# Peptides against a protein of PDB entry 2N1D: the designs that were tried, part 23

Target 1, 169 residues: chain A of PDB entry 2N1D
Amino acid sequence: EVKVKIPEELKPWLVDDWDLITRQKQLFYLPAKKNVDSILEDYANYKKSRGNTDNKEYAVNEVVAGIKEYFNVMLGTQLLYKFERPQYAEILADHPDAPMSQVYGAPHLLRLFVRIGAMLAYTPLDEKSLALLLNYLHDFLKYLAKNSATLFSASDYEVAPPEYHRKAV

## One batch from the design tools (peptide; aimed at target 1 G66 R115 D126 L132)

Design b1_p17_8_s3 (made by RFdiffusion4, then SolubleMPNN; from b1_p17_8, 9 letters changed)
Fold by OpenDDE base, seed 5:
Structure b1_p17_8_s3 (fold): chain B 169 residues (1-169), chain A 17 residues (1-17)
Amino acid sequence: as target 1 above (169 residues)
Amino acid sequence: MEKIRELTLKLVKLLEK
């Protein structure tokens, strides 16, 4: 399996996210106040404003596009807890043509990086190509860690109503 | 799986330019 290293600063949030939904029976408020598209846009602008030569500008745009595509493919099938399934079904019914990167936010985006490693293992990449890809993914994760105080908050969740509990059984 | 593979190969080719 391909190892995607998640910054230590973000690991506690993954536990909190799991606890809020699975144990406290809360749901992330949808549509997100700050969706995946906006987070990726902020990242791209941040990288461009620094103007360093470590990452080429064209590569930043491609990485943003790539992460967005990964997220939209994997959200519905691999990134949701069982308790979140009724909420997802409601989103699909109300917004059938909307990409999930415009609906969901930072917590679900972070879950992508927990799952993506196993998926990348099935892609025939040589060592150099894989290292290149991972370097860009890790750079983005570093950005999430730097901005974690504004991106991840329990206040973005709400207690699910009784009628939702009946649907989630 | 196949879609992720395709996206990855595409992305890598673009990053190697």
Scores: peptide ipSAE 0.654, ipTM 0.954, DockQ to the pose 0.597
OpenDDE base, seeds 1, 2, 3, 4: peptide ipSAE 0.426, 0.440, 0.455, 0.638; ipTM 0.906, 0.909, 0.913, 0.951

Design b1_p17_8_s4 (made by RFdiffusion4, then SolubleMPNN; from b1_p17_8, 10 letters changed)
Fold by OpenDDE base, seed 2:
Structure b1_p17_8_s4 (fold): chain B 169 residues (1-169), chain A 17 residues (1-17)
Amino acid sequence: as target 1 above (169 residues)
Amino acid sequence: MEKIKKLTLKLVNLLNK
């Protein structure tokens, strides 16, 4: 498989995220206070503020667009725990035409990078192109790690209401 | 899987410009 290296700073969060949902039966508050679109926008602006060349800026914008598309494709089928399925169904009913990047936030975005590597392996890419792509993905992950204190918090989760619990389990 | 493949190829082509 294609190895997407998750920064060490973010690995504990993945465990906490899993625990909050699967064991504590909590749900990430939706729609997210800071959604994936806004996170990606902040990243792009951050890169621009660092004085990148036009070519580098162009590449960042394309990567942002690409990550957004990856997320919107994979969220419903690859990134949700079983307990989150009823919530997702409710989101689809309430926001049928909205991309999930406008609904979900940082925790689910991070889950993308846990899963994307295996899927990238099925795309025939030359070594140079794959390395280039991975470099940009890793750069974004580094940004998430740098801003992890503001992006990842257990306070963004809440105990599922009784009616939800009855449907989910 | 097919969607991801297409997106990846598109992205890589853009990055290789």
Scores: peptide ipSAE 0.652, ipTM 0.955, DockQ to the pose 0.734
OpenDDE base, seeds 1, 3, 4, 5: peptide ipSAE 0.508, 0.611, 0.582, 0.611; ipTM 0.928, 0.948, 0.943, 0.948

## One batch from the design tools (peptide; aimed at target 1 P12 L80 V114 R115)

Design b1_p18_1 (made by RFdiffusion4)
Pose (drawn by RFdiffusion4):
Structure b1_p18_1 (pose): chain A 169 residues (1-169), chain P 18 residues (1-18)
Amino acid sequence: as target 1 above (169 residues)
Amino acid sequence: SLEEEVEEAIETLEEQAV
């Protein structure tokens, strides 16, 4: 199976997010302003601002769109805990206009890369095509971890009260 | 270790996925 190193800079964050959901019994039931699409656009424009190009412009643009669609096909199914099901229906009902790539903010973005390595093991392309994919994915994760101090806000996870757990049982 | 905790977190996410 494909071995992909998830940024060790973000591993403490991955465990932190998991720790909050499972151990700390905290849930993310609110729309974040610092959302996945905004970070995607930020990274997409970042590559352009350093070196204005046409050939790499659409390359970064569509790869970012690829992450967007990849995230959309996994967010509510593959990137979600069973304990997040109540908050999912809650946020979806309260804010039916807002996309999930926005309301769940940056903490839920890292989950995509965790699961996508597993699913791409069942769809094995050659090393070269996969290398270009992982190249840009790792490049994004490098930038992601670089600005992660002002990027991730796991502090918004609030402990789910017993009354709220009634929606999980 | 942190690597073991990461593996556990990944396994938990996989098991509790919808």

Design b1_p18_1_s1 (made by RFdiffusion4, then SolubleMPNN; from b1_p18_1, 8 letters changed)
Fold by OpenDDE base, seed 1:
Structure b1_p18_1_s1 (fold): chain B 169 residues (1-169), chain A 18 residues (1-18)
Amino acid sequence: as target 1 above (169 residues)
Amino acid sequence: SLDDEVEAAIQGLLENAP
């Protein structure tokens, strides 16, 4: 079994995100002001600025590409609450060819790390490669925690309009 | 506890995902 540990600093946000959507019936404003692509680019640049070698830069780029790919594959089927499904349908209609990493932001990206462990359990990676990947995933999560004040905010959510409620129920 | 609330959020995501 593969376990991805969520930093203690980000656990309260998972709860707040869940509460905002499922209990308060709010929606994350889309398209995100800072999308997943941008967050991953910032992380890559951050790692490069820390004096990494060429080989380490290559590894970071591969991890970024992997996170992006997993997010784009899993968003629509694994990372949405029921209440968010009509919003997702509207996004697909308006942006049919856009990857979801260009539409969604930090809260949904964080949800990926709640679910990615189960997916990695079925990935044909050797023990060494899996350990290395997990180290980078945890490193990225630490980066999110470090920048949580700018990445996670309830002000990025809005009350769903009455028309949306009728569509969602 | 916080851990209980996190677990509830995780379960909510698992149960209510498309």
Scores: peptide ipSAE 0.341, ipTM 0.884, DockQ to the pose 0.908
OpenDDE base, seeds 2, 3, 4, 5: peptide ipSAE 0.283, 0.283, 0.312, 0.276; ipTM 0.862, 0.862, 0.872, 0.860

Design b1_p18_1_s2 (made by RFdiffusion4, then SolubleMPNN; from b1_p18_1, 8 letters changed)
Fold by OpenDDE base, seed 2:
Structure b1_p18_1_s2 (fold): chain B 169 residues (1-169), chain A 18 residues (1-18)
Amino acid sequence: as target 1 above (169 residues)
Amino acid sequence: SLDDRVAEAIRGLEENAL
């Protein structure tokens, strides 16, 4: 099994995110003020500004594209808690063709990394390629941790209205 | 522990995966 290690700084957020949704019955405000596309773009620009070689820049772009693709594929089926299902259904109804990377934000993006490892285990990558990919994924997670104060906030959640409760859980 | 609570969060996703 391929395991993606979550930075210690982000572990508490995974717990808080789960608690806000499942126990406190709150919802992440959608569409996100800062969506996944924007976060990935900022990361790519950050890496570019660090003086990477052309090859490294290309690799970063490919990693960003890959993360985006996996997120868009997995969000609806793998990255939602039960309480969030009605909200997702509403998003699909209102924006059926919109990629979820343009709707959701950092908390849901972080959830990807606790689930992506299992999928990577079945991806036919040679050892060197897999190691490189994992290094970039960990590098991205470190970036999220570094910017966690601006990316993760309980203020981005709100108590679901009573009518939502009636159709959820 | 923190890791135990993280595991609970992960289980919540797994239990509700389609």
Scores: peptide ipSAE 0.694, ipTM 0.962, DockQ to the pose 0.824
OpenDDE base, seeds 1, 3, 4, 5: peptide ipSAE 0.685, 0.688, 0.690, 0.686; ipTM 0.960, 0.960, 0.961, 0.960

Design b1_p18_1_s3 (made by RFdiffusion4, then SolubleMPNN; from b1_p18_1, 5 letters changed)
Fold by OpenDDE base, seed 2:
Structure b1_p18_1_s3 (fold): chain B 169 residues (1-169), chain A 18 residues (1-18)
Amino acid sequence: as target 1 above (169 residues)
Amino acid sequence: SLDEEVEEAIEGLERDAP
């Protein structure tokens, strides 16, 4: 089993996100004001500004591309609570050709990291490559933690209307 | 505990997966 450790700073948000959706019956406002693509771009630029070598920059770009791909593949099937399904259907109807990394934001991106471990367990990576990948994933999560005040906010959620409740049961 | 609640959140995603 491959387990990605979640920073302590972000654990409360995972719980609050879960509570907002499943207990308080709220929805994250979509399309996100700051989408996954933008967050990953900011991370890549942040790493570049820290004086990375060309090789390190290349590695960061590959990691960003990988995170984006996994997010786009997994969002619809692995990263949504049941209450969010009608919203996702509406997004697919309104944005049929858009990758979900351009629609969803930080909360759903964070959910990826509690689910991606199982997927990585089936990847044919050697131990050294897997360790390196995990280091970058943890590095990215620490970046999210450092910027959590701007990336995660309950104000980005809104109470779903009664008509939504009826179709989300 | 916080870790227990995190696990519940994760289990929710697993349960709600198609």
Scores: peptide ipSAE 0.715, ipTM 0.963, DockQ to the pose 0.831
OpenDDE base, seeds 1, 3, 4, 5: peptide ipSAE 0.703, 0.711, 0.708, 0.711; ipTM 0.961, 0.962, 0.962, 0.962

Design b1_p18_1_s4 (made by RFdiffusion4, then SolubleMPNN; from b1_p18_1, 9 letters changed)
Fold by OpenDDE base, seed 4:
Structure b1_p18_1_s4 (fold): chain B 169 residues (1-169), chain A 18 residues (1-18)
Amino acid sequence: as target 1 above (169 residues)
Amino acid sequence: SLDAQVEEAIAGLAANAP
């Protein structure tokens, strides 16, 4: 099984995110003030500013595109806690044509990386390609860790109202 | 441990697919 290593700096956030939603019954505010698309764009621009070679720049763009695609595919089925399901249903109703990468933000994006490993295990990538991909994923995670103060905050969550609790059985 | 807590969080995601 392919396992994506989560930076130690972000592990506490995964726990806090889970706690906020599952135990404290809070919801991440949607649409996100900074959505996944923007985070990925910032990362790509960051990499470009670091003096990437043409080849590396291409690779970054492909990785960004891949992350976005995986996120949009996996969000609804694999990246939500049960308590978030009614919110997701509302998002689908309100934004039927919007990719979830335009709605959700950093916390849900981070969740992708705890689940993507299993998905990658079924991808027809050779060892070298997989290693390269993993390196970029880890690089991106390090980027998230570097910017964690602005990307991950409990203040982006709100206590769900009682009427929501009735929906979230 | 922190890793155990992370695993619990991950398990929460796995358990709640539609």
Scores: peptide ipSAE 0.525, ipTM 0.897, DockQ to the pose 0.793
OpenDDE base, seeds 1, 2, 3, 5: peptide ipSAE 0.519, 0.522, 0.498, 0.515; ipTM 0.895, 0.895, 0.894, 0.894

Design b1_p18_2 (made by RFdiffusion4)
Pose (drawn by RFdiffusion4):
Structure b1_p18_2 (pose): chain A 169 residues (1-169), chain P 18 residues (1-18)
Amino acid sequence: as target 1 above (169 residues)
Amino acid sequence: EAEEEFNETMEEIAEEYE
């Protein structure tokens, strides 16, 4: 199976997010302003601002769109805990206009790369095509971890009260 | 099943990290 190193800079954050959901019994039931699409656009324009190009412009643009669609096909199914089901229906009902790539903010973005390595093990392309994919994915994760101090806000996870657990049972 | 597999993956990451 494909071995992909998830940024060790973000591993503490991954464990932190998991720790909050499971151990701390905290849930993310609110729309974040710092959202996945905005970070995607920020990274997409970042590569352009350093070196204004046409050939790499659409490359970064569509790859970012790829992450966007990849995230959309996994967010509610593959990137979600069973304990997040109540908050999912809640946020989806309260804010049916807002995309999930926005309301769940940056903490849920890291989950995509965790699961996508597994699913891409069942769809094995050659090393070269996969290398270009992982190249840009790791490049994004490098930038992601670089700005992560002002990027991730796991502090928005609030402990789910017993009344709220009634929606999980 | 996908949620359990995701949790197990996160536990594996947590163990490796520890």

Design b1_p18_2_s1 (made by RFdiffusion4, then SolubleMPNN; from b1_p18_2, 8 letters changed)
Fold by OpenDDE base, seed 4:
Structure b1_p18_2_s1 (fold): chain B 169 residues (1-169), chain A 18 residues (1-18)
Amino acid sequence: as target 1 above (169 residues)
Amino acid sequence: SASEELEKLMEKIAEEYA
């Protein structure tokens, strides 16, 4: 398995996110105030603003595109807790053609990196390409950690109404 | 299920702070 290391600064948030949803029965507010597309765009712009070469810019764009694609593929089937399934169903009904990267936000994006390692293990990448990808993934995670105060907040969650609880059985 | 797997992963992470 390909191991993607989660920064220690973000691990507590993963736990809090897990607790908010599975134990406190809250839901992340959707559509996200700041969606995955926006976060990735900000990251790309951040990298570009640091005076990177054209090659680095290209690489960042490719990585961003890849993360987005992985997120959109994996969100519905791999990144949701059981309690979130009714919400996801509602999102699909309301936004049938929208990629989930335009709906979901930072917490779900962070969950991707908990699961992406297994996915990458089955991706036909040479060692050099994989190493480069992993470097960017870790770089992106560091970016998330650096901006965690603005990206992750319990205030973005709401207590699910009783009607929702009945659907989430 | 995938949801159960995700929870297990988070539980493992949570154990680091228990």
Scores: peptide ipSAE 0.542, ipTM 0.931, DockQ to the pose 0.821
OpenDDE base, seeds 1, 2, 3, 5: peptide ipSAE 0.540, 0.531, 0.516, 0.530; ipTM 0.930, 0.929, 0.927, 0.928

Design b1_p18_2_s2 (made by RFdiffusion4, then SolubleMPNN; from b1_p18_2, 6 letters changed)
Fold by OpenDDE base, seed 1:
Structure b1_p18_2_s2 (fold): chain B 169 residues (1-169), chain A 18 residues (1-18)
Amino acid sequence: as target 1 above (169 residues)
Amino acid sequence: DAAEELAEMMEEIAEEYA
């Protein structure tokens, strides 16, 4: 199995996010103020500003596109806790044509990297390509860790209303 | 299901700090 290492700085946030949703019965405010598309765009621009060559720029763009695609495929079926399912249904009703990368934000994006390893294990990539991809994924995670103060906050969550609890039962 | 599996993965991470 392909293992994607999560930076130690971000592991506590994964636990806090899990606790906020499952134990404290809160929900991440949607649509996100800063969505996944925006985060990935910022990362790409950050890499470009570091003086990358044309080939490196191409690689970054491909990685960004790949992360976005995996997120949009996996969000609804792999990255939500049971308590979040009614919220997701409401999002689909309100935004039927929008990719989830335009709705959800950093916390759900981070959850992707907990699950993406298993998916990559079945991707037809040669050893060299897989190693390169993993390097970029780890680089992106380091970027998230570096910007964690602006990307992850408990203030982006709110207590679910009583009517939501009835739907979540 | 997938939601429970995700929760279990987070519990494992949490145990690293217990």
Scores: peptide ipSAE 0.619, ipTM 0.938, DockQ to the pose 0.817
OpenDDE base, seeds 2, 3, 4, 5: peptide ipSAE 0.604, 0.606, 0.616, 0.612; ipTM 0.935, 0.935, 0.937, 0.936

Design b1_p18_2_s3 (made by RFdiffusion4, then SolubleMPNN; from b1_p18_2, 8 letters changed)
Fold by OpenDDE base, seed 4:
Structure b1_p18_2_s3 (fold): chain B 169 residues (1-169), chain A 18 residues (1-18)
Amino acid sequence: as target 1 above (169 residues)
Amino acid sequence: SAAEELEKMMEEIAKEYA
């Protein structure tokens, strides 16, 4: 099993996100004010600003691309609570050709790392490549933790209207 | 379902703070 450790600072947010949606019946505002693409871009730029070499920059870009791809593949089938399905259906109808990384934001991106371990277990990566990837994933998670105050907020959620509740059995 | 699995994972995380 491939284990991706979630920073302790972010675990409470995962719980809050889960609670907001499943218990409080709220929805994350979509399209996100700050989508996954922008978060990943900010991370890449952050890494560049730290004075990394060209090789490090390339590696970061590849990791960003990988995270984006995994997110886009997994969002609809692996990262949504049942209550979010009608919202997702609406998003697909309104944005049929848009990658979900352009629609969803930090909370859903964070959920990826709860599930990505199982996905990585089936990748044909060698041990060295996997270790490198995991290092970057953990580095990215640390970045999310550092910026958690701006990336994660209950104010980004809204109480779902009664009409939505009827759709979300 | 995937949604149920995700919820289960979050419930496990939540137990750390219960």
Scores: peptide ipSAE 0.504, ipTM 0.921, DockQ to the pose 0.814
OpenDDE base, seeds 1, 2, 3, 5: peptide ipSAE 0.500, 0.488, 0.494, 0.487; ipTM 0.921, 0.918, 0.919, 0.918

Design b1_p18_2_s4 (made by RFdiffusion4, then SolubleMPNN; from b1_p18_2, 8 letters changed)
Fold by OpenDDE base, seed 2:
Structure b1_p18_2_s4 (fold): chain B 169 residues (1-169), chain A 18 residues (1-18)
Amino acid sequence: as target 1 above (169 residues)
Amino acid sequence: SAAEELAKMMEEIAKEYA
């Protein structure tokens, strides 16, 4: 299995996110104030501003595109807790063709990286390409950690209303 | 389910940060 290391700074957030949803029965506010698309765009611009070469810039763009694709594919089936399913259904009903990267935000994006390693294990990549990809994934995670104060907050969640509880539990 | 597996992983992480 391909190992993608989550920064220690972000592991407590994964726990808080899980607790907010599963134990406290809260929901992440949707659509996200800062969606996945914008986070990835900011990362790409950040990398560009660091004076990367043309080749490095191209690689960043490809990594961003890949992360977005993986997120959009996996969000609905892999990254939601049971309590979040009714909310997701409402999103699909209202916007059936909208990419989830335009709806969801940093917490759900971070959940992707908990599982992406296993997915990459089945992706046919040569050793050099895989190493490069892993480097960028870890670099992106470090970026998330660096900006965690603005990207991850319990204030982005709210207590689900009683009518939601009737649908979810 | 995938959701249950994700939850299980978070629970395991939670043991380290309880």
Scores: peptide ipSAE 0.086, ipTM 0.729, DockQ to the pose 0.740
OpenDDE base, seeds 1, 3, 4, 5: peptide ipSAE 0.029, 0.079, 0.028, 0.028; ipTM 0.632, 0.704, 0.638, 0.640; seed 5 fails the geometry check

Design b1_p18_3 (made by RFdiffusion4)
Pose (drawn by RFdiffusion4):
Structure b1_p18_3 (pose): chain A 169 residues (1-169), chain P 18 residues (1-18)
Amino acid sequence: as target 1 above (169 residues)
Amino acid sequence: NPLEEEMEKIAEEYEEEE
């Protein structure tokens, strides 16, 4: 199976997010302003601002769109804990206009790369095409971890009260 | 949950590195 190193800079954050959901019994039931799409656009424009190009412009643009669609096909199914099911229905009902790539903010973005490596093991392309994919994915994760101090806000996870657990049982 | 299993593996690897 494909071995992909998830940024060790973000591993503490991955464990932190998991720790909050499972151990700390905290849930993310609110729309974050710092959302995945905004970070995607930020990274997409970042590559352009350093070196204004046409050939790489659409490349970064569509790869970002790829992450966007990849995130959409996994967010509610593959990137979600069973304990997040109540908050999912809640946020979806309260804010039916807002995309999930927005309301769940940056903490849920890292989950995509964790699961996508596994699913792409069942769809094995050659090393070269996969290398270009992982190249840009790792490049994004490099930038992601670089700005992560003002990027991720796991502190918004609030402990789910017993009355709220009634929606999980 | 596959995500939880992957996260547990990551947590174990992280604890070993520490």

Design b1_p18_3_s1 (made by RFdiffusion4, then SolubleMPNN; from b1_p18_3, 9 letters changed)
Fold by OpenDDE base, seed 5:
Structure b1_p18_3_s1 (fold): chain B 169 residues (1-169), chain A 18 residues (1-18)
Amino acid sequence: as target 1 above (169 residues)
Amino acid sequence: DELEKLMEEIEKEYKEEL
């Protein structure tokens, strides 16, 4: 099993996000004001500004591409709570060809890292490649933690209307 | 729901760390 460590700074947000959706019956506003694509782009630019070597820059781009791909594959089946499924269905109907990384934002991206470890266990990677990947995933999570004040906010959620509740049952 | 189960574990861990 591959374990991805979530920074302690982000654990309370995971809990709050979960609580907002499942207990308070709120929904994250979609499309996100800052989507996953934008977050990953900002991270890549941040890494470039740190004066990394060309090789490190290439590695960052590959990691960003990988995170995006995993997110787009896993969002609909692995990263949504039951209460969010009607919303997802509406998104698919309105944007059938759009990658979910262009629709969803930081909270759902963070959920990916709760689940990605299990998926990586089935990926045929050599030990060195896996270690490198994990290092970058942890580096990205540190970036999310550093920018958590701007990326995670309860104001991005709203109470689902009664009409939605009827769809959710 | 696997995600919900994982969040329950995270919540439990977080509360215990407080």
Scores: peptide ipSAE 0.465, ipTM 0.894, DockQ to the pose 0.855
OpenDDE base, seeds 1, 2, 3, 4: peptide ipSAE 0.457, 0.448, 0.449, 0.464; ipTM 0.892, 0.889, 0.890, 0.896

Design b1_p18_3_s2 (made by RFdiffusion4, then SolubleMPNN; from b1_p18_3, 8 letters changed)
Fold by OpenDDE base, seed 5:
Structure b1_p18_3_s2 (fold): chain B 169 residues (1-169), chain A 18 residues (1-18)
Amino acid sequence: as target 1 above (169 residues)
Amino acid sequence: SELEKLMEEIEKEYEEEK
């Protein structure tokens, strides 16, 4: 099994996000004020600004592209709680061709890393490539942790209206 | 879902460590 360690600093947010939606019946405001695309772009720029070698820069771009792809593939089927399904259906209806990385934000991106390890276990990667990928994934998670104060906020959620509750069944 | 199961585990661990 491929293990992706979530920083301890981010675990409280995962719990809060879980609680806000499943217990408090709130929804993350969509489209996100800061979407996954922008978060990944900021990360890439951050890495470039630190004076990395050309090889490292290329690797960062590839990792960013990979994270984006995984997110877009997994969001609808793997990263949503039951209560969020009607919201997702509405998003698909309104933006059928838009990648979800342009709609959703940091909380849902963080959920990806809870599940990505299991997915990587079925990906044909050699040991060296997998180790390198894991290093970058952990590096990205560290970046999220450093910027958690600006990326994760309960103010980005709102109580779902009664009309939504009827749809959520 | 698998995500919900995993989150239940994370929450349990977090509460125990708290």
Scores: peptide ipSAE 0.401, ipTM 0.879, DockQ to the pose 0.794
OpenDDE base, seeds 1, 2, 3, 4: peptide ipSAE 0.369, 0.388, 0.393, 0.373; ipTM 0.866, 0.873, 0.877, 0.868

Design b1_p18_3_s3 (made by RFdiffusion4, then SolubleMPNN; from b1_p18_3, 8 letters changed)
Fold by OpenDDE base, seed 5:
Structure b1_p18_3_s3 (fold): chain B 169 residues (1-169), chain A 18 residues (1-18)
Amino acid sequence: as target 1 above (169 residues)
Amino acid sequence: DPLAELMEEIEKEYEKEK
């Protein structure tokens, strides 16, 4: 398998996010105040401001595009807990053509990196390309860790109403 | 739930690190 190492600073958040949803029966507020598109844009701009070469800038854009694509593909099938399914169904009904990267935010984006390794294992990449990709993914995760105080907060969650519980598994 | 199972593993690791 392809291992994507999650920064130690972010592992507690993954657990807290999981706990908020599955144990405390809360929901992340949607649409996100800061969606995945915005986070990726900020990352790209951050990398550009660091004085990177044109080649590095191009590579960052490709990585951002890749992360966005993987997120949009995997969100509905791989990145949701059972309790979140009714919420997702409502989002799809209200915004059928909107990419989920415009709806969901940092917590769900972070979940991607827990699952993306298995997907990359089946992607035909040579060793050099895979190593480069992993380096960028780790770089992005470090960026998330650096900005974790503003990106991850329990205040972005709310207790699901009784009506929602009746629909949830 | 594969995602939940992964989080359970992370939780176990996190608790061990405390």
Scores: peptide ipSAE 0.405, ipTM 0.875, DockQ to the pose 0.819
OpenDDE base, seeds 1, 2, 3, 4: peptide ipSAE 0.403, 0.355, 0.398, 0.401; ipTM 0.872, 0.858, 0.872, 0.874

Design b1_p18_3_s4 (made by RFdiffusion4, then SolubleMPNN; from b1_p18_3, 8 letters changed)
Fold by OpenDDE base, seed 1:
Structure b1_p18_3_s4 (fold): chain B 169 residues (1-169), chain A 18 residues (1-18)
Amino acid sequence: as target 1 above (169 residues)
Amino acid sequence: DPLAKLMEEIREEYEKEK
C-alpha cells in the first residue's frame, strides 16, 4: 500500500465530516457551491502564478487531471457513507451524464486522499515516478490545509429532511 | 462501512496525539 499523509490540520475536519453525516444525520448540500473542478482549477492557477516553467505547468495539469479522474471513479463506490447513498442515487437520476467532480465539493475530495493510497499501489509507475506523484499530492493537500477556512464548513451541511429518513430506513 | 472504519482510526490517532 502507498502511504498518503494527511496534514494534521485536516484530520479534525475528516472527523467532523464523518460525525455530521453518520451521527448527526446531516447531508452535504448538493450541488456544491464550490465543486471539485473549481478547487482543482484554483490550485492549478495558484501553482502557475508562482513562476513555474512550462514543464512544471504541464506536470501540474496532469496531476489535476489525475486527481479529477480518480475522484470521479471512486466517489460512488469508495467515498460515501451509507447514509449518503439515497442522496447519491438522486444525483445520478437528475444528472446521469455529469461527472461527480462537478457536483461534489471539498469534503468528499478530501476523503479521496484517505483511500487513494490503495489505488496507487496498482499503478504501473516506477518508484521514482510514484515518489514524484506523491510529492504533488502532498503539495495539493498542503494547499487544501492552507485554504481550509474557506473550503471546509459545517454550514455546508443540513439536517436531512423527514422524507429522506423514510427513504434511508 | 470501510470509510467509517478509516475515519474511526483517524479519530483515535488524532485523540492520542492531542
Scores: peptide ipSAE 0.207, ipTM 0.808, DockQ to the pose 0.741
OpenDDE base, seeds 2, 3, 4, 5: peptide ipSAE 0.189, 0.181, 0.203, 0.191; ipTM 0.794, 0.794, 0.805, 0.798

